# Ledger of designs, part 189: peptides against a protein of PDB entry 5EIB

Target 1, 366 residues: chain A of PDB entry 5EIB
Amino acid sequence: VDLEPGTMDSVRSGPFGQIFRPDNFVFGQSGAGNNWAKGHYTEGAELVDSVLDVVRKESESCDCLQGFQLTHSLGGGTGSGMGTLLISKIREEYPDRIMNTFSVMPSPKVSDTVVEPYNATLSVHQLVENTDETYCIDNEALYDICFRTLKLTTPTYGDLNHLVSATMSGVTTCLRFPGQLNADLRKLAVNMVPFPRLHFFMPGFAPLTSRGSQQYRALTVPELTQQMFDSKNMMAACDPRHGRYLTVAAIFRGRMSMKEVDEQMLNVQNKNSSYFVEWIPNNVKTAVCDIPPRGLKMSATFIGNSTAIQELFKRISEQFTAMFRRKAFLHWYTGEGMDEMEFTEAESNMNDLVSEYQQYQDATAD
Target 2, 366 residues: chain A of PDB entry 5EIB as posed
Amino acid sequence: VDLEPGTMDSVRSGPFGQIFRPDNFVFGQSGAGNNWAKGHYTEGAELVDSVLDVVRKESESCDCLQGFQLTHSLGGGTGSGMGTLLISKIREEYPDRIMNTFSVMPSPKVSDTVVEPYNATLSVHQLVENTDETYSIDNEALYDICFRTLKLTTPTYGDLNHLVSATMSGVTTCLRFPGQLNADLRKLAVNMVPFPRLHFFMPGFAPLTSRGSQQYRALTVPELTQQMFDSKNMMAACDPRHGRYLTVAAIFRGRMSMKEVDEQMLNVQNKNSSYFVEWIPNNVKTAVCDIPPRGLKMSATFIGNSTAIQELFKRISEQFTAMFRRKAFLHWYTGEGMDEMEFTEAESNMNDLVSEYQQYQDATAD

## One batch from the design tools (peptide; made by RFdiffusion4, then SolubleMPNN)

Design b2_p20_3_s2 (from b2_p20_3, 12 letters changed)
Fold by OpenDDE base, seed 3:
Structure b2_p20_3_s2 (fold): chain B 366 residues (1-366), chain A 20 residues (1-20)
Amino acid sequence: as target 1 above (366 residues)
Amino acid sequence: MREERRRKALERREEEERAE
């Protein structure tokens, strides 16, 4: 789905374009112009019913509908505005189904789009209420991984999207291969989301290796385990050491010893015990799939529900507040049928979310 | 509330497109 036609041609001409049904390409003509309100109230609102018709058709064709997965950007108008409209409409029609998102967080290091803090804040407000699971994929963290870890001098959107793709493949491993831990979206939610509003995850992937070092790197379970818990490998721009993990899932892929995985996972938990809440028992889950990702002998994917994710929301809130106090660009949103109160409501809900994370960070076992 | 705002926004857009 896009509000621009040219994106569909790029997908169709791509190496996987043929896996999608032609009728499932729903697109507009005018785009959202990086405006959440165009995506949510005008341009996206004209297109939403045609998308919902496709969603219904595909849902009816499912043997067992677990839920929905949306991949979107929170900085742009289509992904943020229309994406959150779709989430809301799908949630209304399918209230008992899991809503999962891969939400790409904007960063001023990656994009010069001035209104991204508005689009992100308005989107987070919708995600708090209408999603069950949200993977926070932060363009700042992706850029830093590309630059520092992968040794890319000038990271591109292609380089960032490669990390996103690896992460998405990793976190969906248990859904795609039967008999694994978190084999369905609901089990994942039960294991990862102890509090309904606190459903924002920091993903990570290992191995991440520079092209120059790739030939010299041994892929071992200890190295994968160490790297996936490294703060520098988090795909959300927060430091897990500044918070506490509520829950963690680790997904290993490839031929490895389950015993070695369990030993390394125990060692990393013990080493990092101060960064876990003590009052959630068995809050680390491990899965091993014997099928490696393409081109790797083994990998590990990390999913963290950490109170440190509040650093990401604080960054967005600070940027939002600095713009909103000046009433900068508000007329672009109000012209599309938004009320100024929706900005204040969204800011308030995001600040409440930050406060909730802080409360659980400071909570002790009674 | 949202649907009414949507309707009003679409009505305004149709008015703007007719004025061009």
Scores: peptide ipSAE 0.033, ipTM 0.674, DockQ to the pose 0.029
Fold by OpenDDE base, seed 2:
Structure b2_p20_3_s2 (fold): chain B 366 residues (1-366), chain A 20 residues (1-20)
Amino acid sequence: as target 1 above (366 residues)
Amino acid sequence: MREERRRKALERREEEERAE
């Protein structure tokens, strides 16, 4: 789905374009112009029914519909505005199905789009209310990984998207292969989301290795475990040491000892016990899939529900507030039918979410 | 469906292990 036709042509011409049904390409003509309101109320609203018709058709063809997975950017008008409209409409029609998102968070390090803080804040407001699981994929963290860890001097969107793809492949492993922990979206939600609003995940993938060091790096369970819990390896720009993990899932892939995985996972929990909440028992889940990802002997994917995710929302909120206080570009949104109140409501809800994470961070077992 | 995906993934892994 896109509000621009050129994106669909790029997907069709891509190496995997043929895996999608031609009739499942739904696109507009005008684009959203990086405006959430165009995505949500005007251009996106004109297209949404055509998307819903495809969603219905594909849903009816499922033997067992678990839910929906949306991949979108929160910085752009289509992914943010139309993406959240689509989430809302799907939630209305399928209230008993899991809504899962891969939400790419904007960063000034990656994009010069001035209105991204508005698009992100308005989107987060919708995600809080209408999703069950949201993987926070932060362009800032992806850029920092590419630059610092992968030693890329000038990270590209291709480099960032490679990390996104690896992460998405990792977190969906349990859904794709039999006999795994979190074998469905609902089980993942039950294990990862102790409180309904606190459904924003910090993903990570290991191994992440620079091309120059790849030949010299052993792929071991201890090294994977160490890297996935390293703050520098998080794909959300948050330091887990500034918060507490509510829940964690680790997904190992490849031929490895289950015993060694369990030992290393226990060791990392014990070493980092201060960074876990004590009042959620058995809050770390581990899965091992014997099938490695393509091109790797082994990997590990991390999913963290951490109160440190508030750092990401605070960053967006600070950027939002700095613009909104000046009413900068606000007329671009109000001209598409939005009220200034919707901005205030979205800001408030995101700040409430931050406060909720802080409350659970400070909560004791007593 | 999941078993067939697993089978295909195992086949690909075995092909990759033979190519190394």
Scores: peptide ipSAE 0.000, ipTM 0.357, DockQ to the pose 0.009
Fold by OpenDDE base, seed 5:
Structure b2_p20_3_s2 (fold): chain B 366 residues (1-366), chain A 20 residues (1-20)
Amino acid sequence: as target 1 above (366 residues)
Amino acid sequence: MREERRRKALERREEEERAE
């Protein structure tokens, strides 16, 4: 789905364009112009019914519909505005189904789009209310991984999207292969989301290795485990050491000893025990899938529900507040039928979310 | 609410396009 036709043509002409049904390409003509309100109230609202018709058709073809997975950006107008409109409409029609998102967070290191803080804040407000699970894929973190860890001097969208794809492949492993932990979206939610509003995840992937170091790196369970819990490997620009893990899932892929995985996972928990909440028992889950990812002997994917995610929301909130106080570009949104009050409501809800994470960070077992 | 906001936004766009 896109509000621009050129994006769909790029997907169709791409190496995977043929995996999608032609009738499932729904697109507009005018685009969103990086405006959430165009995506949510005008251009996107004209297209949403045609998307819902496709969603209904595909849902009816499912033997057992678990839920929906949306991949979108929060900085743009289409992914943010129309994406959150679509989430709300799907939630209204399918209230008993899981809504899962891969939400790409904007960064001023990656994009010069000035209104991204508005689009992100307005989107987060919708995601708090209408999603059950949200993987926070932060362009800030992706850029830093590309630059610092992968030693790419000038990271490209291709480099960032490679990390996104690896992460998405990792976190969906248990859904795609039988007999795993979190084998369905509902089980994932039960294991990962102790509080309904606190459903924002920090994903991580290992191994992350620069091209120059690949030949010298051993792929071992201890190294994967250590790297997976390293703050530098988080796909959200948050330091887990500044918060506490509410829940964790670790997904190992490849032929390895389950005993060794369990030993290393116990060791990393014990070593980092101060970074876990003590009042959620058995809050770390581990899965091992014998099928490695393409091109690797083994990998590990991390899913963290951490109170440190508030650092991401604080960053967006600070940028939002700095623009909103100046009423910068508000006329672009109000011209699309938004009220200025919707900005204040979105800011408030995101700040409430930050406060909720802080409350659970500071909570002790009585 | 959303549909009314959309209608008002489209009406404004049509007014702006007629004024250019």
Scores: peptide ipSAE 0.045, ipTM 0.718, DockQ to the pose 0.031
Fold by OpenDDE base, seed 1:
Structure b2_p20_3_s2 (fold): chain B 366 residues (1-366), chain A 20 residues (1-20)
Amino acid sequence: as target 1 above (366 residues)
Amino acid sequence: MREERRRKALERREEEERAE
């Protein structure tokens, strides 16, 4: 789905374009112009019914529909505005199904789009209310991983998207291969989301290795486990050491000893015990899938529900507030039928979310 | 409320397009 036709042509011409049904390509002509309001109220609202018709058709063809997975950006107009419109409409029609998102957070290091803080804040407001699980994939973190860890001098969207794809493949492993922990979206939500509003995940992937060092690196369970819990491997620009994990899931892939995995997972929890809440018992879950990812002997994927995720929302909020106080570009949104109060409501709800994370960070077992 | 905002935004666009 896109509000621009050219993106759909790029997908069709891509190496996997043939896996999608031609009738499932729904697109507009005018684009969103990086305006959330165009995506949510005008251009996107004209296209949404056509998307919902496809969603219904595909849902009816499912023997057992678990829920929905949306991949979108929060900095643009289409992914943010129309994406959150679509989430709202799907939630209304399928209230008993899981809404899962892969939400790409904007970064000034990656994009020069000045209005990204507005689009992101307005989107987060919708995601808080209408999603059950949101993987926060932060372009800030992806850029820093590419530059610092992968030793890429000039990270490209291709390099960032490679990390996104590896992460998405990792977190969906349990859904794609039978007999795993969190084998369905609902079980994942039950294990990962102790509080309904606190459903924003910090993903991570291991191994992350520069091309120049790949030949010298052994892939071992201890190294994967250590790297997976390293703050520099988080796909959200947050330091887990500045918060506490509410819940964690680790998904190992490849042929390895379950005993060794359990030992290393216990060791890393014990080493980092100060960064976990003590009042949620058994808050770390581990899965092992014997099928490695393509091109690797083994991998580990991390899913963290951490109160440190508030650092990401604070960054967006600070950028939003700096623009909104100046009323910068507000006429672009109000011209599309938005009210200035919707900005204030979105800012308030995101600040409330930050406060909720802080409350649970500071909570002690009584 | 949302649908009314949408309608007003579309009406304004149609007015702008007719004025060009």
Scores: peptide ipSAE 0.022, ipTM 0.564, DockQ to the pose 0.029

Design b2_p20_3_s3 (from b2_p20_3, 13 letters changed)
Fold by OpenDDE base, seed 5:
Structure b2_p20_3_s3 (fold): chain B 366 residues (1-366), chain A 20 residues (1-20)
Amino acid sequence: as target 1 above (366 residues)
Amino acid sequence: MREERRREALERRREEEEEE
């Protein structure tokens, strides 16, 4: 789904364009112009019924519908505005199904789009209420990984999208291969989301490998385990050491000793025990899939529900507040039928989310 | 109120697109 036809043509002409049904390409003509309100209330509202018709058709064809997975950007108008409209409409029609998102967080290091803080804040407000699971894929973190870790002098969208793809492949491993931990979206939610509003995940991946570096280091299980818990491997720009893990899932892929994985996972938990909440028993889950990723002998994917994710939301909130106090570009949103109160409501809800994470960070076992 | 403002915004935008 897109509000721009050119994006859809790029997908169709791409190496995987043929995996999608032609009738499942729903697109507009005018785009969202990086405006959340165009995506959510005007342009996107005209297109949403056509998307819902496709969603219904595909849902009816499922033997066992678990839920929905949306991949979108929170910086743009289409991904943020129309994406959250779709989430709302799907949630209304399928209230008993899991809503999962891969939400790409904006960064001033990656994009010069001035209104991204508005689009992100308005989107986060919708995601808090209408999603069950959200993977926070932060362009800030992706840029820093590309620049600092991968030593790319000028990171491209191709480099960032490679990390996104690796992360998505990693976190969906248990859904795609039988007999794994979190084999369905509902089990993932039960294991990862102790509190309904606190469903924003910090993903991580090891080994970090650029498309150009075919030097796949044969990493060991200890090295994978260490890298997976390293803040530099997190796809969200927050330091886990500044918070506490509510829940963790670790997904190992490749031929390895399950005993060695369990030993290393126990060791890393014991070494980092101060960074876990003590009042959630058995809050670390481990899966081992014998099927490695393409081109790798082994990998590890991390899913963390950490109170440190508040650093990401604080960054967005600070940027939002700096613009909103100036009433910068508000007329672009109000012209699409928004009210200034919707900005204040979204800001308030995101600040409440930050406060909730802080409360659970500071909570002790009585 | 919100729906009416959205309708008016859509109508204005259609008018602008017909004038370009």
Scores: peptide ipSAE 0.050, ipTM 0.707, DockQ to the pose 0.026; fails the geometry check
Fold by OpenDDE base, seed 3:
Structure b2_p20_3_s3 (fold): chain B 366 residues (1-366), chain A 20 residues (1-20)
Amino acid sequence: as target 1 above (366 residues)
Amino acid sequence: MREERRREALERRREEEEEE
């Protein structure tokens, strides 16, 4: 789905374009112009019914519908505005189904789009209420991984999207292979989300190896385990050491010893015990799939629900507040049918979310 | 066009708020 037709042509011409049904390509003509309100109320609202018709058709064709997965950017008007409209409408029609998102967070280091803080804040407000699970994929963190870890001098969106795709493949491993931990979206939510509003995850993927080092790197369970818990490997721009993990899931892929995985996972928890909450028992879950990802002997994917994610929301809030106090560009949003109060409500809800994460960070076992 | 779409958007929001 896009409000621009050219995106659909790019997907169709891509190496996997043929896996999608031609009738499942729903697109507009005018785009959102990086405006959340165009995505949510005007241009996106004109297209949403056509998307919902496709969603219904595909849902009816499912033997067992677990829920929905949306991949979107929170910086752009289509992904943010229309994406959150679609989430709302799907939630209304399918209230008993899991809503899962891969939400790409904007960063001033990667994009010059001035209104990204508005689009992100308005989107987070919707995601807090209407999603069950949100993987926070921060363009800043992706850029830093590409530059620092992968040794890419000029990271491209292609390089960033490669990390996103690896992560998405990793976190969905348990859904695609039977008999695993978190074998369905609901079970993932039960294991990962102790409090309904605190459903924002920091993902990570290992191995991340520079092209120059690939030939010299041994892929071992200890190295994967160490890398996936490294703060520099997080795909959200927050430091887990500044917060506490509420819950963690680790998904290993490839032929490895389950005993070795369990030993390394215990060792990393013990080394990082200060970064876990003490009052959630068995808050680390591990899965092992014997099927490696393409081109790797083994991998590990990390999913963390950490109170450190508040650093991401604080960054967005600070940027939002600095723009909103100046009433910068508000006329672009209000001109599409938004009220200024909706900005204030979205800011408030995001600040409440930050406060909730801080409360649980400071909570002790009574 | 833009003003019409704005009106329609406001009408839809009102309908959604009345259904809740």
Scores: peptide ipSAE 0.024, ipTM 0.596, DockQ to the pose 0.033
Fold by OpenDDE base, seed 1:
Structure b2_p20_3_s3 (fold): chain B 366 residues (1-366), chain A 20 residues (1-20)
Amino acid sequence: as target 1 above (366 residues)
Amino acid sequence: MREERRREALERRREEEEEE
């Protein structure tokens, strides 16, 4: 789904364009112009019924519908505005199904789009209320990984999207292969989301290796385990050491010893025990899939629900506040039928979310 | 209220696109 036709043509002409049904391409003509309000109230709202018709058709074809997965950007107008409109409409029609998102957080290091803080804040407000699980994929973190870890001098969207795809493949492993932990979206939510509003995850992937060093690195379970818990491997620009893990899931892929995985996972938890809440028992879950990802002998994917994710929301909030105090570009949104009050409501709800994370960070077992 | 403002915004856009 897109409000621009050119994006859909690029997907169709791509190496995997044929895996999608032609009738499942729903697109607009005018785009959202990086405006959340165009995506949510005008352009996107004209297209939403056509998307819902496709969603219904595909849902009816499912023997057992678990829920929905949306991949979208929070910086743009379509992914943010229309994406959150779709989430709201799908939630209304399917209230008993899991809503899962892969939400790409904007960064000034990646995009010069001035209004991204508005689009992100307005989107986060919707995600807090209408999603059950949200993977925070932060363009800030992706850029830093590409530059610092992968040694890419000029990271491209292709380089960032490669990390996104590896992460998405990793976190969905348990859904795609039988006999694993978190084999359905609901089990994932039960294991990862102790508090309904605190459903924002920091994903991570290992191995992250520069092209020049790939040939010299042995892939071992200890190295994968250490890299997963390294702040530099997080796909969200927050330091887990500045917060506490509420819950963690680790998904190992490839031929490895379950015993070695369990030993290494225990060792890393013990080394990092100060960064876990003590009042949630058995808050670390581990899965091992014997099928490696393409091109790797083994990998590990990390899913963290950490109070450190508040650093990401604080960054967005600070950028939002700096613009909103000046009323910068507000006329672009109000002209699409938005009220200035909706900005204040969204800001308040995101700040409440930050406060909730802080509350649970500071909570003791006593 | 939100739906009404949305309709008014869509109508204004249609009018602007018809005037171009």
Scores: peptide ipSAE 0.038, ipTM 0.647, DockQ to the pose 0.027; fails the geometry check
Fold by OpenDDE base, seed 4:
Structure b2_p20_3_s3 (fold): chain B 366 residues (1-366), chain A 20 residues (1-20)
Amino acid sequence: as target 1 above (366 residues)
Amino acid sequence: MREERRREALERRREEEEEE
């Protein structure tokens, strides 16, 4: 789905364009112009019914519908505005199904779009209420990984998207292969989301290696475990050491000893015990899948529900507040039928979310 | 400027992937 035709033509002409049904390409003509309000109330609202018709048709063809997965950007107008409209409409029609998102957070390092903090804040407000699980994929973190870890001098969208695809493949491993931990979206939510609003995940992936270093690196379970918990391997630009883990899932892929995985996972928890909440017993879950990713002998994927995610929301909030106090660019949103009150409500709800994470970070076992 | 450098880097990478 897109409000621009050119993106759909690129997907259709791409190496995997044939895996999608032609009738499942729903697109607009005018685009959202990086405006959340165009995506949510005008251009997106005109297209949403056509998307819902496709969603209904595909849902009816499922033997056992677990839920929905949306991949979208929060910086643009389409992914943010229309994406959150779709989430709301799907949740209204399928209230008993899991809503899962891969939400790409904007960064000034990656985009020069000035209004991204508005689009992101308005989107986060919707995601807090209308999703059950949200993977926070932060363009700031992706850029920093590409630049610092992968040693790419000029990171491209292709380089960022490679990290996104590796992460998405990792976190969905348990859904795609039988007999794994969190084998369905609902079990994932039960294990990862102790409080309904605190459903924003920090994904991480290992190994992350520069092309020049790949040939010389021995992939071992201890190294994967150490990298997976390293802040530099997080796809969200927050330091887990500045918060506490509520819950963690680790997904190992490849031929390895389950015993060695369990030993290394216990060792990393013990070394980092101060960064876990003590009042959630058995809050670290581990899965091992014998099938490695393509091109790797082994990998580890991390899913963290950490109070450190508040650093990401604070960054967006600070940028939002700096523009909103000056009423900068608001006329582009109000001209599409938005009220200034919706900006204030979205800012308030995101600040409440930050406060909730801080409360649980400071909570001790009584 | 950043987006232009990214387009140029993407084009160069596409050319390199078509030559392999």
Scores: peptide ipSAE 0.000, ipTM 0.377, DockQ to the pose 0.012

